# Designs tried in a protein design run: peptides against a protein of PDB entry 3V4O. Part 126

Target 1, 234 residues: chain A of PDB entry 3V4O
Amino acid sequence: DQPLAKDKVALLIGNMNYREHPKLKAPLVDVYELTNLLRQLDFKVVSLLDLTEYEMRNAVDEFLLLLDKGVYGLLYYAGHGYENFGNSFMVPVDAPNPYRSENCLCVQNILKLMQEKETGLNVFLLDMCRKRNDYDDTIPILDALKVTANIVFGYATCQGAEAFEIQHSGLANGIFMKFLKDRLLEDKKITVLLDEVAEDMGKCHLTKGKQALEIRSSLSEKRALTDPIQGTEY

## One batch from the design tools (peptide; made by RFdiffusion4, then SolubleMPNN)

Design b2_p20_6_s4 (from b2_p20_6, 13 letters changed)
Fold by OpenDDE base, seed 1:
Formats: sequence, C-alpha cells, structure tokens
Structure b2_p20_6_s4 (fold): chain B 234 residues (1-234), chain A 20 residues (1-20)
Amino acid sequence: as target 1 above (234 residues)
Amino acid sequence: KEEEELKKKLENSLQSFSPD
C-alpha cells in the first residue's frame, strides 16, 4: 500500500540578475541545495538560473513533456513574483518595469497543464513575494482546474507578504529554504512535512512575525517526496 | 534518459545549473 511514483521530475528556477528590477542573491544557493536534496530523493532535476521569459516558457514546456500518468512533478521557483486574484506570477529576468501578467508565467496555468498529464503529484514551492502588483490591472482568464486531489503549494510567505533572505552570510539561503532543507528528506506526507517546516519558521525568533509559510493543498493520498519509483528508474 | 533528453534540449538555448 506504499504509494509509488511512475517517475519523479523537478524543475528548479532561480532568477537573480534582473535587468529592470532589484537583483537577488539567495536563489543561487537555494537552487543549489534543493537540487542536491531532490537528487537524493531520486528526482530527475533540471536547475536553471536567470531565465528570460522565452527561456522560462521553454523550460516549462520541456518539463511538461516529462510528465505523464503517475509522475511526480515538482516546480520550484525563487525570484521576484507577485500574486493577483489568487494567481501566482513568476517574473523573468527580462521583465519590464513595471511588469504585467503578459510578461510573466502564471503558476496556475502550469498546474492546469500538469493536470492534463494525469500526474500523480503536483508540488509547487514558490519562494517569491506575494504582494499584489498594482501596475497590473489585468484579470487573467484561466481554465478551471480539474479535481485531481494531488496538488500541493508551499508558499514561502503569506498572501500579500514578502519573502526574505538571510543576512548573516554572503551565501545564505532564503528563509524558506533555510528551514525546508532540514526536513525535505523526511519520509512524510508532503503536506505534513511542510507543516513542520512552517512550525520551525514560526519558532525561530528571526522569522517570527516576519515570514510565515502558507500551505495550500488538496492532497487526498499519503504522497511523499520519498515515495519510491515504480519499476526501473532508467 | 528522459532527464538527459531534457537537458540536451535546454542546453541548446539555455545555461543549465546541475550541481552534484
């Protein structure tokens, strides 16, 4: 009765060197560390840095090609972002100032496409700010999601809030990754794992009241990142 | 195999970062 993944595929994107926006630092380290951890979990991992809009869209398209029935798909993003009307937008490095939805990638659109692949699990780890973009008044028209009960969102911060980097090191993590990396290898339902990460963040004096993890999920099965891959991996 | 294929395609237009 152990849940099995047909395969496990992850796309990690870290955007730092923005052309028209403040540069970030933590995504480099965060992507690096998460890559190593996910590989230990037998994920096939593609990690990319500083992607333009065109490159991001291509990466997502190629990522989707690896998804199929029963495959675990994980998308991690660290960079600038915003949330309008409950939709999360990842900002490419070549986005204009101000950026709008047409310049960005909508996570919910990606989720819709993942659902069409009949994936076994869809995990989004979004280390980005979630403030509303006041310069974007566009209301996105998105296709309705199907009821798949296999969706997990881990938001590094609360709705309308910001995500932060650690300041004590030049190679410091973002706050989200600082706590996530300590638990990611645990054999637990992914939502339980993230809940524990949230508690760790809440107990830390540095982050309490400054940044809190939000979990949004409809996961009806005990799916874990540690779930074994069915059959041969290769 | 699938990972390698994806990487190959992306490397044509993107710079990948795959630390071990």
Scores: peptide ipSAE 0.034, ipTM 0.453, DockQ to the pose 0.020
Fold by OpenDDE base, seed 3:
Structure b2_p20_6_s4 (fold): chain B 234 residues (1-234), chain A 20 residues (1-20)
Amino acid sequence: as target 1 above (234 residues)
Amino acid sequence: KEEEELKKKLENSLQSFSPD
């Protein structure tokens, strides 16, 4: 009854040093912490910082090459972003000001490509603002997604809201990662885990009313990040 | 190739900002 992963692969992207946009600090630390945690969960982790559009697209392509039937895929992004018409856009460091969808990477397009690989689980953790980009009125034409029932989105903030970082002693963490890191290693269904993270954020006076986690999922099986890799002893 | 370089840059950068 224990779900098994064919393999577990994660791509972590943290963009901070934007050329034409305000610089961020949290992605560096957040990517670092998440990398260490996911490796403890036996994920094969590729972590990258400050990617141009070209580099981001290449990273995603390479990530997709590691995916196959039954593989768990996790994409984490921390940086500038926006959401238009329900589509999430990750902003490369060399994006112009203002940026548009053609300058950015659409998460839903990545999901579509992951579905084509027949992955066992698709997890997206997006630590970015979700405000509408008023400078982009383009309506993306995306391919219809398949019904795979293996998709989980963890949005660091709710729709139309901003994601924040907390600076302490010169270091900055995103609010999302601050709470996620405390639970990520728990052997729980990923949606349950994220729900508990959401509750933690809600109970904290520092974040209550400031930032709330949103979970979107279509997950019909009890899949956890702790699920063992097929063929391995544990 | 470029990704490997970026990975190296990340690893070097992370060493200076390790929270733990």
Scores: peptide ipSAE 0.032, ipTM 0.470, DockQ to the pose 0.029
Fold by OpenDDE base, seed 4:
Structure b2_p20_6_s4 (fold): chain B 234 residues (1-234), chain A 20 residues (1-20)
Amino acid sequence: as target 1 above (234 residues)
Amino acid sequence: KEEEELKKKLENSLQSFSPD
């Protein structure tokens, strides 16, 4: 007996061309590849690149409108970011230097809003650095999360560490996506799938000791990205 | 296979997502 998704919706954001911060390359290819993979998994995918703060907030609002009871929601972000007090902040391309929490989007706030929609699964794939931002001493006051037991975080790197991209032949891929793409289509519980990705990353001599995936989850059901959409036949 | 062939080149091509 496998779970069913009411629907499957993904928002993919790749920020590269920052105005006041170093430019990145990997998000372009990574968003593209992930888009193709998620579409094969019957996700409705919205993919956006180089979003300002205003555009990012609007994209999240639109994404939330597509969520409802039992819907699988997946948020992928590739770009600059930081983590303060356990909260993950995605940095828009127009963020000032230095940026602060009020300039960025808090992932945990998005999660709170997703919980209000009574989603069937909330997956966050965050391909960004997780170092503390010393220029932001603000302690955010966030609403308490509900106990939904349907949350999975895939952090491209460890807490307080950096994420990397590989540049080859004029193209660049993030380390996280390099390994994720090889397993994403597997019919496995999402936490098991990510655990295998973590092992692959750990076995690769290129990545070993440089970047490690962290999985943080509260998932009480065997939910997979391959779960069928309710009312559909395959 | 490809990983081994490109290992040396890729080791020198890592770029951090760090803002600085």
Scores: peptide ipSAE 0.203, ipTM 0.690, DockQ to the pose 0.469
Fold by OpenDDE base, seed 5:
Structure b2_p20_6_s4 (fold): chain B 234 residues (1-234), chain A 20 residues (1-20)
Amino acid sequence: as target 1 above (234 residues)
Amino acid sequence: KEEEELKKKLENSLQSFSPD
């Protein structure tokens, strides 16, 4: 049978105008284009730019309120970030220099909260660097995750590596979104879709050896972003 | 085509999302 979503909700965050860190450009375009694509897929999309820590936490809270049993949840983030001990941290625009985990939002904590909502699918698309933050040696104590087998991570870059954007006079996509947007509307299992994006990125001579997509998933069902919403005709 | 344009842009400026 065709998998059904009770609803489909996405939170897109693009941070560019950092106070204490280098400014970025791509998140604006990337959030805009992804918003348009996800809305074509009948996602309820909240798109936000340049969020402070307080605003990011509030946005996540509101996002979680929209989640429920069987709902597809997608979180996209573009901005500065880091990864320590396998935990991904999104950096708010008002983060200090240097930033620490207490100044940032931990993606795995959000995942835990999403699991409590009994979502049908949890997708994280993280367009940020994954380098270790040498200024933060704190080992986060996280609650144990449930075995839900409905989790997909799409990391814009490899563990310990950097993600890139193109800075020029005009606006352009980040490297990750440039390839992702070409396949996002395909009716395929999300992990298969991302795998194809990874291949596209790998075949491109410009990005080969510079940036590679990493997929981490535990998905026991054929779930796609194109899955219809229960009670609707498609 | 698209790759050449991207190459030109990348050669002009490639910015890491890393703040440091």
Scores: peptide ipSAE 0.167, ipTM 0.670, DockQ to the pose 0.500

Design b2_p20_7_s1 (from b2_p20_7, 11 letters changed)
Fold by OpenDDE base, seed 4:
Structure b2_p20_7_s1 (fold): chain B 234 residues (1-234), chain A 20 residues (1-20)
Amino acid sequence: as target 1 above (234 residues)
Amino acid sequence: EEEEEEELEELNGLQSFSPD
């Protein structure tokens, strides 16, 4: 039967104007486009750009306050990042050079907190580099995650790889968003949708051998971003 | 839009030092 969401909430973060790191272009357009798409899917969307560490932490805290049992939570991040020991770190615009884990937000920690809210679905769309940060070899001690079987990660790139943007006529999109936006409104299980996006991305000649979508999921139900909100008529 | 008309740039990477 058709799964229902109690509510649908998304936090979108695009970091571009870094103080101590190269500036990016794509997050501006990507956040904008994704915002419009998610709103069409009846998500409550908070979209923020160029967040400091303090602002990012506050945004995540506020996002978590909107989550509750059965709520669909989606976190999108576009910006600098890294992955160490399977942990994904989002880099705030005021991060030092080099940055370390204490300067960044750990996605897995956010996931843990989302699980505590008994969310119906947890989706992470991470448009960031996944290279190891050699300046930080700290192994974080994280609490064990619950077995909730409602988790989906869409990584713009593979482990140890880079994410790219494409510019055309003065506009720049991340490669991930370029293909994601064409399918995001489809009524499909989110993992199936992302798999199709992965195939579309794989046909791109420019990124072949450079960037590929990775899906990491534990999703036991046919949950889709198109799932209706409980108590609403469409 | 054709892929041949597009410029691919690195969106993200680890930099040891900030560019000037």
Scores: peptide ipSAE 0.035, ipTM 0.586, DockQ to the pose 0.109
Fold by OpenDDE base, seed 1:
Structure b2_p20_7_s1 (fold): chain B 234 residues (1-234), chain A 20 residues (1-20)
Amino acid sequence: as target 1 above (234 residues)
Amino acid sequence: EEEEEEELEELNGLQSFSPD
């Protein structure tokens, strides 16, 4: 039987106009294009740009309120970020220089809260750098995750590596979104889809040895972003 | 190859206080 979603909800955050950090360009285009694609997949999409810490926390809280048993939740982030000890941190636009974990949102904490909602699928697409933040030696004490077997991480880059955007005269996608957008509508298990995106990215001469997609998953069911919503006639 | 590398902007939030 084809898996069904009770509902499909996505939160997309693109941070580019940082106060104390280099400005980015790609998140604007990437969030826009991903929004359109996810809407075609019948996701309820909230797309936000240039969020402060307070606004990001509020957006996540509101996102969590839309999650329930069997709901597909997708969080996309494009912006500055770092990874310490396997924990991913999204950097708000008002983060100080240097920033620390207390100024940022921990993705794994969000995941924990999503698990409490008994979601059908938890997808994280993180288009950010994964370098260690040497200014923050704090090891966050994270609560243990439940074994839900419904988690998928798509990291735009490898651990300890950087994510890139292409410098063109106009607005362009980041490298990750450039390839993701071409396959996102395919009716495939999300991990299979991301694997194909990884292969496409790997053929790009510009990013060879610089950026590679990493997939981390415990997804035990053949769930796709194309899965129909329960009670909808197709 | 060098021109292609210069066309990539890093999505890096870590600021180096390295002196210019």
Scores: peptide ipSAE 0.029, ipTM 0.583, DockQ to the pose 0.109; fails the geometry check
Fold by OpenDDE base, seed 3:
Structure b2_p20_7_s1 (fold): chain B 234 residues (1-234), chain A 20 residues (1-20)
Amino acid sequence: as target 1 above (234 residues)
Amino acid sequence: EEEEEEELEELNGLQSFSPD
């Protein structure tokens, strides 16, 4: 039997115009293109750009209100970020320099809250660097996650590495989105889809030895972004 | 078509941690 979603909800955040950090370009195009693709997959999509800490927290809270038992939740982030002790931190545009964990949003905390909603699928697509922030020595004490077997992380880069965007005279995608967009509509288990994206990225001469997609998952069911919503006539 | 050598720019290079 084909898995069904009770609903499909996505929050897309692209941060570019940082106050105290280098400006980015790719998140604008990446969020736009991903929005259009996810809408074709019948996701309810909220897309936001250049969020302050306060605005990001509010956006996440509103996103969580749309989640419930069996709902597919997808969080996409493009912007500055870091990873300390296996925890991913998204950096708001008003973050100080240097930023610390108290200035940022922890993805694993969001995951915990999503698990409490008994979601059918939790997908995180993180298009940010994963370098350690040496200015943040805080060891986050996170509550233990539930065993839900419905979690997928797509990291644009490997642990401790950088994510890249293409330098062009015009607007261009980040490397991750460049390959993701070509496969996102395929009717495949999400982990299989991301694995194929990883292979495509691996063939790119620009990123060879610089950027590689990392997939981290605990997904016991054949869940796809193309899964139909319950109650819809197919 | 001369494939313009596309250069990669880091989304968050070391500059994010280096106060100027």
Scores: peptide ipSAE 0.037, ipTM 0.621, DockQ to the pose 0.130; fails the geometry check
Fold by OpenDDE base, seed 2:
Structure b2_p20_7_s1 (fold): chain B 234 residues (1-234), chain A 20 residues (1-20)
Amino acid sequence: as target 1 above (234 residues)
Amino acid sequence: EEEEEEELEELNGLQSFSPD
């Protein structure tokens, strides 16, 4: 039977105007494009740009309030970030230089909270670098995740690597979004869709040996972003 | 190709902390 979502909710965060770090360009266009696509997929989309730590935490809290049993939750982040010990950290625009985990939002902590909501699907699309932050020696003690088999991570780059943006005529797209946007509306299992995006990215001569999409998933059901919302006529 | 390569910007906030 066709999988159904109770609802579909997305939080999109694009951080570009950092106070103490290099400014980015791609998040502006990437968030905009992804917003339009996800709305076509009947997601309730909250899109926010240039969030402080306080604002990011509040946005995540509000996002979590919209999640419930069977709801599809999607978190997209474009901005500076790092990965320490398998934990992904999103960097707010007001993060100090250097930043540490206490200044950032841990994606895996958000996942834990999403699992507590008994969501139908948890998708993380992380358009950030995954290099280690040597200025942060904190080993986060994360609680063990539940076995929910409904988790998909799309990392714009591989572990320890950088993510890039391409600038064209004053506009910029992240490499990840450049390829994701062409396939996002396809009615396919989300992991299959992302795998195709990975192949498309792999054919790009600009990013060969520089950036590669990593998919990490535990998804036991054929869940797609195109899945209809329960009680809606399609 | 060369123009596209020049247009690549890194999204890495840690670049400023590079030991290089």
Scores: peptide ipSAE 0.040, ipTM 0.592, DockQ to the pose 0.125

Design b2_p20_7_s2 (from b2_p20_7, 12 letters changed)
Fold by OpenDDE base, seed 1:
Structure b2_p20_7_s2 (fold): chain B 234 residues (1-234), chain A 20 residues (1-20)
Amino acid sequence: as target 1 above (234 residues)
Amino acid sequence: DAELEALLEELNGLQSFSPD
């Protein structure tokens, strides 16, 4: 009864060197460490840094081409972002100031496209702020999502809050990755794994009252990042 | 994925981590 993945593909994006916005530091280390961990889990991983809008859209398009029925798809993003009306927007490094939705990539739109691929699992790990963008009053017109029961969102921070990085030392992780990396290789249902990460964050004095992991999912199967790929030995 | 990264580099001149 072990769930199997047809394949496992991950796209990791870390944006730091923004042209018109504050520069970040953590995405470099976080993307690097997550890359190594996911590769240990036999994911095919593409890791990209400092993407323009054009580059991000192309990367997502190519990522989608690797998805198919039963494939596990994971999208990780570390960078600036915002959330309006429940929709998450990833901000490219060349986004103007202020940025609007047309300058950014909507995660829910990507999810819709992933659903069309009939993926076995759709995981989004979003290490970005989730504050409302007051400069964008556009109401997104999104197509309705299908009920696939295979969606997991891991938000590095709660709704309306900020995601943080450690700045007291060089090559430090963001808060989310600091805890995620300790459990990512565990053979557990992904939602259970993330729940334990959330508990770890809650026990840390550095994050208490500052940052809390939020999990949003509709996952009806015991899918884990450790699930073996079809045709391979576990 | 090496193929994806190679394609992205060709199309966009992107820098990425080296794939396995």
Scores: peptide ipSAE 0.029, ipTM 0.469, DockQ to the pose 0.019
Fold by OpenDDE base, seed 3:
Structure b2_p20_7_s2 (fold): chain B 234 residues (1-234), chain A 20 residues (1-20)
Amino acid sequence: as target 1 above (234 residues)
Amino acid sequence: DAELEALLEELNGLQSFSPD
């Protein structure tokens, strides 16, 4: 049995030049390299850098318009972020200091909307810090998700931890992308692929005890990023 | 698609890494 994708669409966002928060460096190279890899996997890729809240919301809306029944959707984000009560928030470059949930984009809300499109696979790769934002006391009430069993979260860090990048050179990968790029093209179930990335990070003496990948998934089928698009299968 | 990319590039003010 070979799973098929109706189409494969990816939105990559890298935020670096924050107005009110520390600037980052890695997202530039990470988005570039991931773009090239996903295109080799026949993904339709939109890659954007340094988005304001308005621009991010519009990008997500346009991304959702490309999704339909059976489509593989992949959202990659590199930048500042936080996690409150299991909800992941991506921080736009124009977010105030401190930022709150109303200033940010909730990943789980995007997932809900993707489920409404009856997507074939929903992959989220989040390269951001996952510490709790103590300045955000809002408890979002989210609608219950459908039981689709086609969801994969790849968190660059464990819950409550920080994501890191190399600061020595002008251009360098983040820790997550450093290991992800070596395996992304492998023809494996996406959860298996990410698990191998996690092991690589754990074995490396430079990252051991510093940053660990967390995989959270509900995937009942052997879906891979290498799955052929409908009409192109052999 | 190229059309979507063009629209997003206008919003972003920067060219994306997408060739099309």
Scores: peptide ipSAE 0.029, ipTM 0.470, DockQ to the pose 0.021
Fold by OpenDDE base, seed 4:
Structure b2_p20_7_s2 (fold): chain B 234 residues (1-234), chain A 20 residues (1-20)
Amino acid sequence: as target 1 above (234 residues)
Amino acid sequence: DAELEALLEELNGLQSFSPD
């Protein structure tokens, strides 16, 4: 009855110090806090900050090497981003102004590669803006995704909107992480957990009408981040 | 994976957090 993970691996990326775009502050603290939480959940966590396009692609490649059949994979990104034609693009710190899809990493492409690894669960937590990039009219050519029914997207903001950070303090969380961290350790189906986070965001006067979490999932099993790992962990 | 973390840290040369 209890779902099991073959292993649990997470890649966390926080981009703040952009060369050609506004600098951010929250990703530093958010990545740190999420790292600590995921480690408590027995995730193997790699956390990186301020990655160039080249470094981001390498990080993703190395992350994928840790994935295998039944492994839980979690990708967290905090930084600039955009969404065109339903595809999410993470912006490296060395991206030009304006940036285009060729300068960025497509989340859906990463998902496709994760599916090829036959992962047990694919979780994407994207703390980035989702506005259209008017400077990029390129239509991405992406491979069709498999029907694996093990995908969860947590978008820090609704489609077409912005994600925010608390800027009155250099060590303050982004809005998404502020609420996520309070529930992340709960033993609940990941979609249920995120739904509760969404409700918390909606009840807060600070965020109501400003930022709303969107959950997009195809998850046929009651899988949680708290699911135990099979066998002996190396 | 400590080895992977070390490699990735070297790639970006910036602050990273080890899985251990």
Scores: peptide ipSAE 0.026, ipTM 0.452, DockQ to the pose 0.021
Fold by OpenDDE base, seed 2:
Structure b2_p20_7_s2 (fold): chain B 234 residues (1-234), chain A 20 residues (1-20)
Amino acid sequence: as target 1 above (234 residues)
Amino acid sequence: DAELEALLEELNGLQSFSPD
């Protein structure tokens, strides 16, 4: 049977103009293009740029309010980030230098909250570096995730590595979005779709050996971003 | 969601919203 979404909601965050860290460029275009694509997929999309910690937390809170049983939730983040002890941290534009976990938003915490909403699908697309932050020695004690089998992580880069953008081309995509956008509208299981994106990225001579997509999933159903919303004419 | 969009517009001027 064709899986159905009760609704489809996406929060896209692109942080570029950091106060105390190197500025980025690609998130602007990446968020824009992803917004347009997700709208074509009937997602309700909120796209935000250059969020402070306060704004990011508020955005996530409001995003969570839109989630409910059977809803597809997608969180996209492009910006600075790090990964410590398997936990991904998104860095707000007003984060201090150096930043610590207390200054950042933990993706796994967001996932926990999404699970509590009994969502139909939780997709995280994280276009950020995943290197360890040596200035943060905090060992987070996170609650165990529920076994919902509806989780998909698309990491723009492999664990411990960096994500890249084209710095000299003005309005250019990051590497991840460059390949993601070509396949995002395909009617395929999301993990299959991302796997194909990974292959495309791997074939690119510019990124080979430099950036590789990592897919981490627990998805027991054939769910796609193209899945129709319940009650529609699809 | 119109309510979410309205609230987020107050939080951040650099945004794009779905028409729904």
Scores: peptide ipSAE 0.027, ipTM 0.458, DockQ to the pose 0.020

